# Peptides against a protein of PDB entry 4Z5W: the designs that were tried, part 50

Target 1, 305 residues: chain A of PDB entry 4Z5W
Amino acid sequence: IPDVFLELNKLWYFSAQSNLFNGEMPRSLSNSRSISLLSLRNNTLSGQIYLNCSAMTNLTSLDLASNSFSGSIPSNLPNCLRLKTINFAKIKFIAQIPESFKNFQSLTSLSFSNSSIQNISSALEILQHCQNLKTLVLTLNFQKEELPSVPSLQFKNLKVLIIASCQLRGTVPQWLSNSPSLQLLDLSWNQLSGTIPPWLGSLNSLFYLDLSNNTFIGEIPHSLTSLQSLVSKENAVEEPSPDFPFFKKKNTNAGGLQYNQPSSFPPMIDLSYNSLNGSIWPEFGDLRQLHVLNLKNNNLSGNIP

## One batch from the design tools (peptide; aimed at target 1 R41)

Design b2_p21_5_s2 (made by RFdiffusion4, then SolubleMPNN; from b2_p21_5, 11 letters changed)
Fold by OpenDDE base, seed 4:
Structure b2_p21_5_s2 (fold): chain B 305 residues (1-305), chain A 21 residues (1-21)
Amino acid sequence: as target 1 above (305 residues)
Amino acid sequence: IPLVTHQPLSFPENYPPLVLP
């Protein structure tokens, strides 16, 4: 990418995603006073990520995902006082979340999917201080770590939590009950154990639940038949979506479906590939907004209602 | 209840985006 952004003093949006750009991010771009949206996703950019947050006073969204950047996560990003959305997916950091992210009050949406992030306990302890954090994607990190169950963890404004394919141990953490605005939860493809907690059915905004491919035991909690967002449409809070897309793999050999908004996901309960027992509750019929109920590959018995 | 089996969100970026038409 050429170093010409100093002359582009009115540049608000720069999207150069899905090209063949290589080398470092231009210094003039990392010092741009005008830029609000920066997307360089899916290139071959390299070097250390550096942003001059004192200059980049209009930066609201940063998408650097699927690049060959190296080094540490930029600890100065919280100084970008308008920065709301960060996509750092598929950047191999081999790092922990910086302690400075405790001060990241502008942050609303963060993705580190498949970014070689380590220490989930430290990551969650830091990120709980981000009072405006609504979307958190941490898939394909924290390999074989334990999902912390520390009751003091609090994500008050969390809407979307995706921590899939980490081989995480532990249980569904009680601290998620402190997130009453949670709309989407994906903890699939882990080694989570215990029972599915009944308090999940109290999350009145939860329309998408994926607990598939774990080691959950016991009955399906009857409270899931009372998920208010799946009973009626009235509670669909349309909130501003993150500027980065979500992807859903439809098959092991198929490309991922791109979803630009969490609201574009079909309302779903997926509890497949566990060790759940007991019956399918007939009251799942009350979930009139539910598009997908997946209970396959469990130890369920009785009649299908 | 129509059992529509959808796969997990667990693989966000490992696949080229299939744009839904």
Scores: peptide ipSAE 0.059, ipTM 0.661, DockQ to the pose 0.044
OpenDDE base, seeds 1, 2, 3, 5: peptide ipSAE 0.033, 0.038, 0.023, 0.026; ipTM 0.666, 0.648, 0.635, 0.621

Design b2_p21_5_s3 (made by RFdiffusion4, then SolubleMPNN; from b2_p21_5, 10 letters changed)
Fold by OpenDDE base, seed 5:
Structure b2_p21_5_s3 (fold): chain B 305 residues (1-305), chain A 21 residues (1-21)
Amino acid sequence: as target 1 above (305 residues)
Amino acid sequence: IPLITYQPLSFPEFYPPLVLP
């Protein structure tokens, strides 16, 4: 990318995603006072990520995902006082979340999907201080770590939590009960154990639950049949989506289905590929908004209602 | 009857690999 952004002093939106750009991010771009949305996703950009937050006073969205950037996560990003959305998916940092992110009050949406992030305990302890954080994606990190169950963790405004394919150990963490606005939870493809907690059914906005491909045992909580978002339409709060898309693959070899907003996901309960037992509750019939119920590959018995 | 759709293995956020041309 040429270093010509000094002349582009009125440039508000720069999208150069899905090109063949290589080398470092131009210094003039890192100092742009006018840019609000910056997307360089899916290129071959390299070097250290550096942004002059004192200059980039209009920056609201940053998408650098699927690039060859190296080094540390930029610790100065919280100084970008208007920065709301960050997509750093598929950047191989091999790092922990910076302590400075405790001060990241503008942050609403963060993805580190497949970014070689380490220390989930530190990451969650830091990110809980981001009071405006609504979307958190941490898929394909923290390999074989333990999902912390510390009840003091509080994500009060969290709506979307995706921590899948981490081989995480532990149980469904009690601190998620402190997130009453949670709409989408994906903890699939881990090594989570224990029972599915009944308090999940008290998450009145939860319309998408994926706990598939874990080691959960016991019965399906009857409280899941009373999920208010799946009983009635009245609670479909259309909230501002992150400026980055979500991707769902049906299998490893399939193309990813792109979802531009969490609300574009079908209302779903996926408990497949566990060790759940007992019956299927007939009261799942009361979930009139439910599109997908996947209970495949469990130890369930009795009649199908 | 809720559509019990057997969806195969939903892998979450796989950004498409860099489509190298």
Scores: peptide ipSAE 0.023, ipTM 0.598, DockQ to the pose 0.045
OpenDDE base, seeds 1, 2, 3, 4: peptide ipSAE 0.027, 0.022, 0.022, 0.029; ipTM 0.627, 0.572, 0.604, 0.617; seeds 1, 3, 4 fail the geometry check

Design b2_p21_5_s4 (made by RFdiffusion4, then SolubleMPNN; from b2_p21_5, 10 letters changed)
Fold by OpenDDE base, seed 5:
Structure b2_p21_5_s4 (fold): chain B 305 residues (1-305), chain A 21 residues (1-21)
Amino acid sequence: as target 1 above (305 residues)
Amino acid sequence: IPPVTFQPLSFPENYPPLVLP
């Protein structure tokens, strides 16, 4: 990418995603006062990520995902006072989240999916201080770590939490009960154990629950039949989606389906591929907004309602 | 273990690298 962005003093939106750009990010781009939206996703960019937050006063969205960047996560990003969305998916940092992210009050949406992030306990302890954080994606990190269950963790404004395919140990963390605005939870493809907690049914905005491919035992909590978002339409607060898409592969060989908004996901409960027992509650019939109920590959018994 | 057919949400874009032909 040429170093010409000083001349482009009116450039508000720069999207150069899905190209073959290589080398470092231009210094003039890292100092742009005009750019609000920056996407360089899916290139071969390299070097260290550096942004002059004192210059980049209009930066609201940063997508650098699927590049060959190296080094540390930029600790100065919280100084970008308008920066709301960050997509750092598929950047191999081999790092912990910087302590400076405790001060990241502008942050609303963060993805580190498959970014070789380490220490989930430190990551969650830091990110809980981001009071405006609504979307958090940490898929394919923290390999074989334990999901912390510390009740003091608080994500009050969290709407979307995705921590899948980490081989995480532990249980469904009780601190998620402190997230009453949670709409989408994906903890699939881990090594989570214990019972599914009844307090999940108190998450009145939860329309998408994926706990599939874990080691959960016991009965399906009856409280899941009372999920208000799945009983009635009235509480679907369409909140602004993150500026980065979500991807779901239906099959290993299929291209990922891109979902631009969390609201584009079908209302779903997926508890498949666990060790759950007991009956299917007839009161699942009250979930009139539910599109997908996936209970396959469990130890369930009794009558199908 | 059934083949990992369902990938979790936010599997980063496996855009195949644009292998230039």
Scores: peptide ipSAE 0.101, ipTM 0.675, DockQ to the pose 0.038
OpenDDE base, seeds 1, 2, 3, 4: peptide ipSAE 0.035, 0.083, 0.037, 0.023; ipTM 0.638, 0.673, 0.614, 0.618; seed 4 fails the geometry check

Design b2_p21_6 (made by RFdiffusion4)
Pose (drawn by RFdiffusion4):
Structure b2_p21_6 (pose): chain A 291 residues (1-233, 242-249, 256-305), chain P 21 residues (1-21)
Amino acid sequence: IPDVFLELNKLWYFSAQSNLFNGEMPRSLSNSRSISLLSLRNNTLSGQIYLNCSAMTNLTSLDLASNSFSGSIPSNLPNCLRLKTINFAKIKFIAQIPESFKNFQSLTSLSFSNSSIQNISSALEILQHCQNLKTLVLTLNFQKEELPSVPSLQFKNLKVLIIASCQLRGTVPQWLSNSPSLQLLDLSWNQLSGTIPPWLGSLNSLFYLDLSNNTFIGEIPHSLTSLQSLVSKPDFPFFKKGLQYNQPSSFPPMIDLSYNSLNGSIWPEFGDLRQLHVLNLKNNNLSGNIP
Amino acid sequence: SLTLMTNVTFNPDSGFITTHS
C-alpha cells in the first residue's frame, strides 16, 4: 500500500480488505489525521502493527484481521481516543493483552479471535475495566487454560460474550451475573464442567445461549424456561462455524445445551418460551417424557 | 407443552461463533 496518506488529508474511509496486499502498513497511514474507518483485513500485511495515536485522532474503527502481522499487541492503542471497534482476529500475536487496555474507555467492540492470546486470567482482569465494552470475542485462544472464577470480575455493559473453542477448564463463573444486559453468550467447544447455573435464567436480555460441546453435568436449570427475552418480544460481523451474521440480532434465539452430560427431564415450562427459534438438547443423558 | 412452541427447531446442527471466515 503506497505511502501517500499525508497527501490524502481528507480521507476518512479506507477499505482495502480481501486483496493480496503485503508488506507493512505505510507509516503515513499510521499518521493519518483524517482516517476514521480503516479496513485492511484479509491481506498478507506484516510486521509489527504501529499506530500513532497522537496523530490519528479521527480513528473510530480498525480492522486489521486475518493478516500476517506479528510482534506484540500495540500498547498505545487506548490513546486513540475515538477508537470504538477493533477486529484483531487471526493475527498471531503469541502474547498477552497489555495492561494499558484497562484504560481503553472508548472501546465498545473487541475481537481477538484465533489470535494466540495467552492468559485468560490476566486478559479478563484487564478488560473488565473498559466501561463501554459491549462485545468481546476471545474465541480460539487460551488453549487448555482455566476460565477464572475470581469473583472480582465485572463486565457491566457487556452485551455479547464469545469465548469458544478454547478447551477451557472450570465452570460457568458466577461473576458473569455481573453482566445483566448480556444478549449473546457462547462458551461452546470448551472443557467446562460442573452444573449449569440457575442464575442464567435471570438474564432478561439473553436470547442466545451456546453451552454446547462441554463436560457439563446435572440438571437443566428450571430458570431457563422463564428466560424473559425467550418468553416475550454498527459494523463488525460474526461468522459461525463460515456463515456470516452482521450483528448479534442476526442470530435467531437459541438454547444449545448439546454434547454435554446433562440429566433429568425436559421441563414442561419450556412451552412458555414462545420466542425461542432453536432448542438443541442433542447428545445428553436426558430422561423422562417429552412434555 | 412443546407444541406451544410453534416456531422452534429441535436438535439442529451446533457450532461456535468467530469473526473470520

Design b2_p21_6_s1 (made by RFdiffusion4, then SolubleMPNN; from b2_p21_6, 10 letters changed)
Fold by OpenDDE base, seed 5:
Structure b2_p21_6_s1 (fold): chain B 305 residues (1-305), chain A 21 residues (1-21)
Amino acid sequence: as target 1 above (305 residues)
Amino acid sequence: ALSKLKNVTFNPESGYLTTFE
């Protein structure tokens, strides 16, 4: 990308996504005082990520996903006082989350999906200090680590949590019960074990639950039949969606379905590919807002109600 | 009882969420 952004003193939005741009990010762009939204997603950009946060006072959204950047996660990003959304998906950092992210009060949406992030315990301990964090995507990281169950972890404003395909061990963490605003939970494609906890049914805003492809045992919690968001059309406060799209990766090489907003996800319970036993609760019939129910490849018995 | 669920897809293909294509 040419280093010509000094002349663009009124540049508010720059999207150069899905091109063939290579080399480093231009210094004039890294020093832009006017830019609010920066998307360089799906290019071949390289080098270290550097942003002059003291200059970039209007930066609200940063999408650098699917680039060939190297080096450390920029520890100075919390100094970008208006920066709300970050997509660093598919950037191979091979790093831990910086300790400076404890101070990232402007942060609302973060994705490190497939970014070679290490140490899930440290990552969650740091990110719990982000009081405005609503969307957290950590898919395809932390390979074979243990999902921490430390009850002191608190994500009070968390609405979307995706930690899929990490081969994570452990159980469904009790600290998620401290996230009463949780709308979407994806912990699929891990090695999580134990029982599905009944307190999941107390998450009144939870409309999308994916626990598929784990090693869960026991019965389906009856409390899932009383998920308030799936029984009634409550006015889901349309909270501002993250400025980055989501993709559902299926086992088939069929192009992932793109979802621009979490509200565009079909209301779903997916418990497939576990070792769950017992019966299908008849009260699943009371989930009037449900669009997808997936219970396949379990040890369920009895009659289909 | 599941017959009360109009327009529900049962047992589709599973897949995980991410933020890259």
Scores: peptide ipSAE 0.547, ipTM 0.943, DockQ to the pose 0.914
OpenDDE base, seeds 1, 2, 3, 4: peptide ipSAE 0.029, 0.033, 0.040, 0.029; ipTM 0.659, 0.696, 0.696, 0.698; seed 4 fails the geometry check

Design b2_p21_6_s2 (made by RFdiffusion4, then SolubleMPNN; from b2_p21_6, 12 letters changed)
Fold by OpenDDE base, seed 1:
Order: structure tokens, then sequence, then C-alpha cells
Structure b2_p21_6_s2 (fold): chain B 305 residues (1-305), chain A 21 residues (1-21)
């Protein structure tokens, strides 16, 4: 990309996504005072990510996903005082989340999906300090780590949590009960064990639950038949709209279905590919807003109600 | 009882969420 952005004093939005741009990010772009939205996703950009946060005072959204950037996660990003949305998906950092992210109060939406992030315990301990964090995507990281169950973890404003396909061990963490605004939970494609906790049914805003492809045992919690968001439409909860799309993938190499907003997700319960037993609750019939119910590949018995 | 769910798809293909193509 040419280093000509110094002349673009009115550049508010720059989208050069899905091109063949290579080399380093232009220094004039990294120092732009006018830019609010920067998207360079799906290119071949390389080098270290550096943003001059003291110059980039208008930066609100950053999408650098699917590039060949190297090095550490930029520890100075919390100094970008208006930066709300970050997509660093498919950038191979091989790093931990910087301790400086404890101070990232502007952050509302973060994705490190498939970014070779390590130490989930440290990551969650750091990110819980981001009081405005509503969307967190950590899919395809933390390989074979244990999902921390520390009850002191608090994500009070979290609406979307996706930590899928990490081979994570452990149980459904009780600290999620401290996130009463949770709308979407994807913990699928892990090695999570134990029972599905009944308190999940108390998350009145939860319309999308994916616990598929784990090692859960016991009965389906009856409380899931009373998920208020799936019973009635009355709670039009303002959904988080991050400035990056989501993709539902069957595997890492397949093309995904694109969803531009969390509101575009069909209301879903997916408990498939576990070791759940007992009967299907008839009261699932009361979930009138449910679009997808997946219970296949379990040890369920009795009649289909 | 599940017959009440006229617009619900059952046992579809599962897939995890990401933010990359």
Amino acid sequence: as target 1 above (305 residues)
Amino acid sequence: ALSKLKNTKFNTESGFLTTFE
C-alpha cells in the first residue's frame, strides 16, 4: 500500500479488505489523525503491527484479520482511547494477551480467533478488567489448556462469548453466571466435561447456546426449557454489533456462513455430540422463538415428545 | 410436544463461530 495517507486529512473510513496488498502497513496510515474505521482484512500484509495511538485519536475500529503480520500483540493499543472494535483473527502472534489490556476501557469487541494466543487463564484475568467488553471471540487458541473455573472472574457486560475449537478441558465455568446480559455462548468443539449447569437457564438474554462436540454427561438441565429469550420476543435486547463479520464453520478449512450481526444468528440450542442421557423434555415445545434444536449424537432415551 | 415448534429445524449440521473467512 502506498505511503500517501498523510495527504488524506479527511480520511474517515478506509476499507481495502479482500485484496492482494502485501508489505508493511504504511506509516502514514499508522499515524492518521482522521481515520475512524480501518479495515485491511484478508490481505497479505506483513511485519509488526504498530499504531501510533497518540496520533490516531479518532480510531474506533480496526480489522487486520487474515494477514501475515508477525511479532507481539501491540501493547500500546489501550492508549487508542476511542478504539472499540479489534479483529485480529488469523494473525499468528504466538503470544499471550498483553497485561496493558487491563486498562483497555474503550474496548467493546475483541477477536483473536485462530491467532495462536496462549494462556487462557491470563487472557481471561486480563480481559475481565475491560468493563465495556461486550463481544469476545477466542476460537482456535489455547490448544489443550484448561478453561479456568475461578469464580472471581467477572464479565459483567459480556453479551457474546465464543471460545470454540480450542480442545479446552474443564467444566462450564461458574463465572459465566456473573454475565447476566449474555446473549450468545459458543463453547463447542472442546473437551469440556461434567454436567451442563442448571444456572445456564437463568441467562434470560441467552438466545444462542452451542455446547456441541464436547464430553458433557448427565441429563439436559430442565431450566433450558425456560430460557426467556426463546419463550417470548418481548425482550428486544440491544444486540452488540461489532464492526466485523462472524462465520459459522463446520471445520477450519471449510468456507463458513457469514453473519454480519449477532442478530442474524438463528436462535439455537446445540447440545449435539456429547454423552448426555435421559429424556428430551416436552417443555422444549414452549421455546417458540427457537429456530434450531440439535440433540443428535447423545445417549438420550425415551420417546421424542 | 416438539410439534409445537413449527419453525424449528432439528439436528442440523453443527459448526463453530469464528471471525475469519
Scores: peptide ipSAE 0.600, ipTM 0.953, DockQ to the pose 0.903
OpenDDE base, seeds 2, 3, 4, 5: peptide ipSAE 0.596, 0.590, 0.589, 0.594; ipTM 0.952, 0.952, 0.952, 0.951

Design b2_p21_6_s3 (made by RFdiffusion4, then SolubleMPNN; from b2_p21_6, 11 letters changed)
Fold by OpenDDE base, seed 3:
Structure b2_p21_6_s3 (fold): chain B 305 residues (1-305), chain A 21 residues (1-21)
Amino acid sequence: as target 1 above (305 residues)
Amino acid sequence: ALSKLKNLTLNPESGFLTTFE
């Protein structure tokens, strides 16, 4: 990308996604005072990620996903006082979340999907201090780590939590019960065990639940038949969605179905590929807003109601 | 009872969520 952006005092948006741009990020972009949204997703950009946060006072969104960047996660990003959304998916950092992210009060949406992030305990302990954090995507990290169950963890404003395909051990963590605004939970493709906790049915805003491809045992909690968001259309206040799209993937190499907003997901309960037993509750028929129910590859018995 | 849900897809292919293509 040519280093020509210094004089562009009116450059508010720059989107150059899905091109063949190589080399380093232009210094004129890294120092732009006017830029609000920067997307360089799906390129071959390399080198270190450096942003001059003291200059980039208007930066609100950063999408650098699917690039060949190297080095550390930029620890100075919390100094970008208006930065709300970050997509660093597929950037191979081989790092922990920086301690400086405790101070990242502008942060609303963060993705490190498939970024070789390590230490889930430290990551969650840091990110819980981000009071405005609503969307957190940590898929394809933390390989074979244990999902922390520490009850002191608090994500009060969390709406979207995705920690899929990590081979995580442990149970569904009790600290998620402290996230009453949770709308979407994906913990699929892990090694999570124990029973599915009944308190999940108390998450009145939860319309998308994926616990598929785990090692859960016991019965399906009857409380899932009373998920209020699936019984009735609550007027979910359309809060600003993250500026980055989501992709539903069958595997790491498959093309994903794109969803621009969490509200575009079909209301779903996926409990497939577990060791759940007992019957399918007839009261799933009361979930009038439910579009997808996946219970396949379990030890369920009786009739389909 | 599930037959009451006119738009229900039962047991589709599963897949996990990401933010990369």
Scores: peptide ipSAE 0.569, ipTM 0.947, DockQ to the pose 0.875
OpenDDE base, seeds 1, 2, 4, 5: peptide ipSAE 0.566, 0.560, 0.569, 0.562; ipTM 0.947, 0.946, 0.947, 0.946

Design b2_p21_6_s4 (made by RFdiffusion4, then SolubleMPNN; from b2_p21_6, 9 letters changed)
Fold by OpenDDE base, seed 1:
Structure b2_p21_6_s4 (fold): chain B 305 residues (1-305), chain A 21 residues (1-21)
Amino acid sequence: as target 1 above (305 residues)
Amino acid sequence: ALSKLKNVTFNPESGFLTTFE
């Protein structure tokens, strides 16, 4: 990309997505005072990510996903006082979340999907201090780590949590019960064990639940038949979506189906590919807003109601 | 009782969520 952005004193939005751009991020762009939204997603950009947060006072959204950047996660990003959304998906950092992110009060949406992030315990302990954090995507990181169950973890404003395909061990963490505004939970494609906790049915805004491809045992909690968001339409909180799309993928290398907003996901319960037993509850018939029910490849018995 | 769910897809293929293509 040419280093010509110093002359663009009125540049508010720059999108150069899905091109063949190579080399480093232009220094003139890293010092832009006017830019609010920056997307360079799906290119071949390289080098270290550097942003002059003291200059970039209008920066609200940053999408650098699917590039060949190297080095450390920029620890100075919390100094970008208006920065709300960050997509660093598919950047191979091989790092932990910086301790400086405890101070990231402007942060509302963060993705490190497939970014070689390590130490899930430290990551969650840091990110719980982000009081405005609503969307957190950590898919394809933390390989074979244990999902922390520390009850003191609190994500009070969390709406979207995705920690899929990490081969994580442990149980569904009780600290998620402290997130009463949770709308979407994806913990699929892990090695999570134990029973599905009944308190999941108390999450009145939860419309999308994916626990598929784990090692869960026991019965399906009856409380899932009373999820208020799936019984009635009245709880559809129109919240501002993150400035980055989501993709539903069958595997890491396949193309995904794109969703521009979390509200575009079909209301779903997926418990497939576990070791769940007992009967299918007849009261699943009361979930009038449900679009997808997946219970396949379990040890369920009795009649289909 | 599941017959009350007129517009539900049962047992599709599973997939996980990401933020990259």
Scores: peptide ipSAE 0.574, ipTM 0.947, DockQ to the pose 0.906
OpenDDE base, seeds 2, 3, 4, 5: peptide ipSAE 0.557, 0.573, 0.570, 0.559; ipTM 0.944, 0.946, 0.947, 0.944

Design b2_p21_7 (made by RFdiffusion4)
Pose (drawn by RFdiffusion4):
Structure b2_p21_7 (pose): chain A 291 residues (1-233, 242-249, 256-305), chain P 21 residues (1-21)
Amino acid sequence: IPDVFLELNKLWYFSAQSNLFNGEMPRSLSNSRSISLLSLRNNTLSGQIYLNCSAMTNLTSLDLASNSFSGSIPSNLPNCLRLKTINFAKIKFIAQIPESFKNFQSLTSLSFSNSSIQNISSALEILQHCQNLKTLVLTLNFQKEELPSVPSLQFKNLKVLIIASCQLRGTVPQWLSNSPSLQLLDLSWNQLSGTIPPWLGSLNSLFYLDLSNNTFIGEIPHSLTSLQSLVSKPDFPFFKKGLQYNQPSSFPPMIDLSYNSLNGSIWPEFGDLRQLHVLNLKNNNLSGNIP
Amino acid sequence: SSSFITTHMSDEELTEQRNEL
């Protein structure tokens, strides 16, 4: 990509995604005062990611995903004070999230999916301090690590939480109850154990729950039949494993408890869930009748 | 196995797009 971005001082939107571009991002792009939306995803771009946050005061959305970049996660990123969305998926950082990210107050959406992020314990202790974070994707990282149960964790405004296919040990942590506005929860494809916490049924905005492919035991909590959003009625897309979904509401309401060790019966009170589109209880130890 | 959510397209789809180029 040519180094001509000093000359293009009115450029607020630049999208070069899904091309064959390689090499580093030109430094002038890293200094662009005017750039607001930048999408370079799905190229062969490489090198240490450098962004001058004193210079890029209009940067609001950054998508460098699925590229050949290496090095660390830039620690100066919280200083890009208008940056609201970062898609860093499929960049092999082989690194932890910098502590400075506790100061990233403009951030509302973050994806480190399949990015070789280590130490979920530190990553979550840091990111809980980003007060405006509404969506977080940590899928395909933290391999075989433990999902922290530390009760001090609070993600208050969190709407979307996805940490799948990390083979995470531990249980569904109770601190998730500190995210009362949670819409979409995906903990699938992990090694999670214990029972399914009844407090999940207390999440009034939750419409999509994917607990599939874990080691969960015990009963289906009765509170799931009283889930409010299941009983009664921005750009950074998601892929399901790939089928594209543009926003969290693009996912039909779902309960997927499949591929666990769950026991007991199916509650008749599930009939109360009139807005439920998908109920997947396959590959469990469930017994009794079908209500 | 059941499905999971991520934020990138499949490698096959990306390879097909790159071969067109």

Design b2_p21_7_s1 (made by RFdiffusion4, then SolubleMPNN; from b2_p21_7, 10 letters changed)
Fold by OpenDDE base, seed 1:
Structure b2_p21_7_s1 (fold): chain B 305 residues (1-305), chain A 21 residues (1-21)
Amino acid sequence: as target 1 above (305 residues)
Amino acid sequence: MSSFLTTEPSEEELEKRRELL
């Protein structure tokens, strides 16, 4: 990429995604006063990620996903006072989330999917201080760690939480009950155990629940038949629209279906590939907005209602 | 198998990069 962004003093949107760009980010780009939206996703860019937040006063969205960047997560990003959306998916950091992210009040949407992030406890302890955080994607990190159940964790404004395919141990964490605005939860492809907690049915905005491919036992909580977002359309909460797309993958190496917005997901309960027992509650028939009920590969018995 | 969600670029986006290489 040429170092000409000083001349482009009115450039507000720069998207150069899915090209063959190599080398480092131009210094003039990292110092652009005009750029609000920056996407360099799916290139071969290298070097350390550096942004001059004192210069980049208009930066609102940053997508650097699927590049060959190296080094640490830029600890100065919280100084980018307008930066809302960050996509760092598929950047091999091999790092923890910086402590400075406790101060990241502008942050609304964050993805580190498949970025070799370590220490989920520290990550969640830091990110809970991001009061405006609505979308958090941590898929393919924290391999074989324990999902912290610390009740003091508070994500009050969280709408989308995706921590899939981490081989995480533990249970569905009680601190999620402190997220009453949660609309989408994906904890699939982990080693989560115990019972599915009844308080999940109290998340009145939850329209997409994926707990598939875990080690959950016991009965399906009857409270899931009372998920208000799946009973009626009247409670359709405005969904977060992060500037990065989501992908639904069947495995780590398969092409995913692209979803540009969380609202594009069909209303779903996926509890498949667990060790759940008991019956299917007839009251699942009350979930008139539900598009997908996946209960396959469990130990369920009785009659299908 | 069940699916999971990610924000990694699709294989289609990655293949476009491979076809250009």
Scores: peptide ipSAE 0.462, ipTM 0.860, DockQ to the pose 0.750
OpenDDE base, seeds 2, 3, 4, 5: peptide ipSAE 0.449, 0.451, 0.432, 0.444; ipTM 0.845, 0.863, 0.856, 0.854

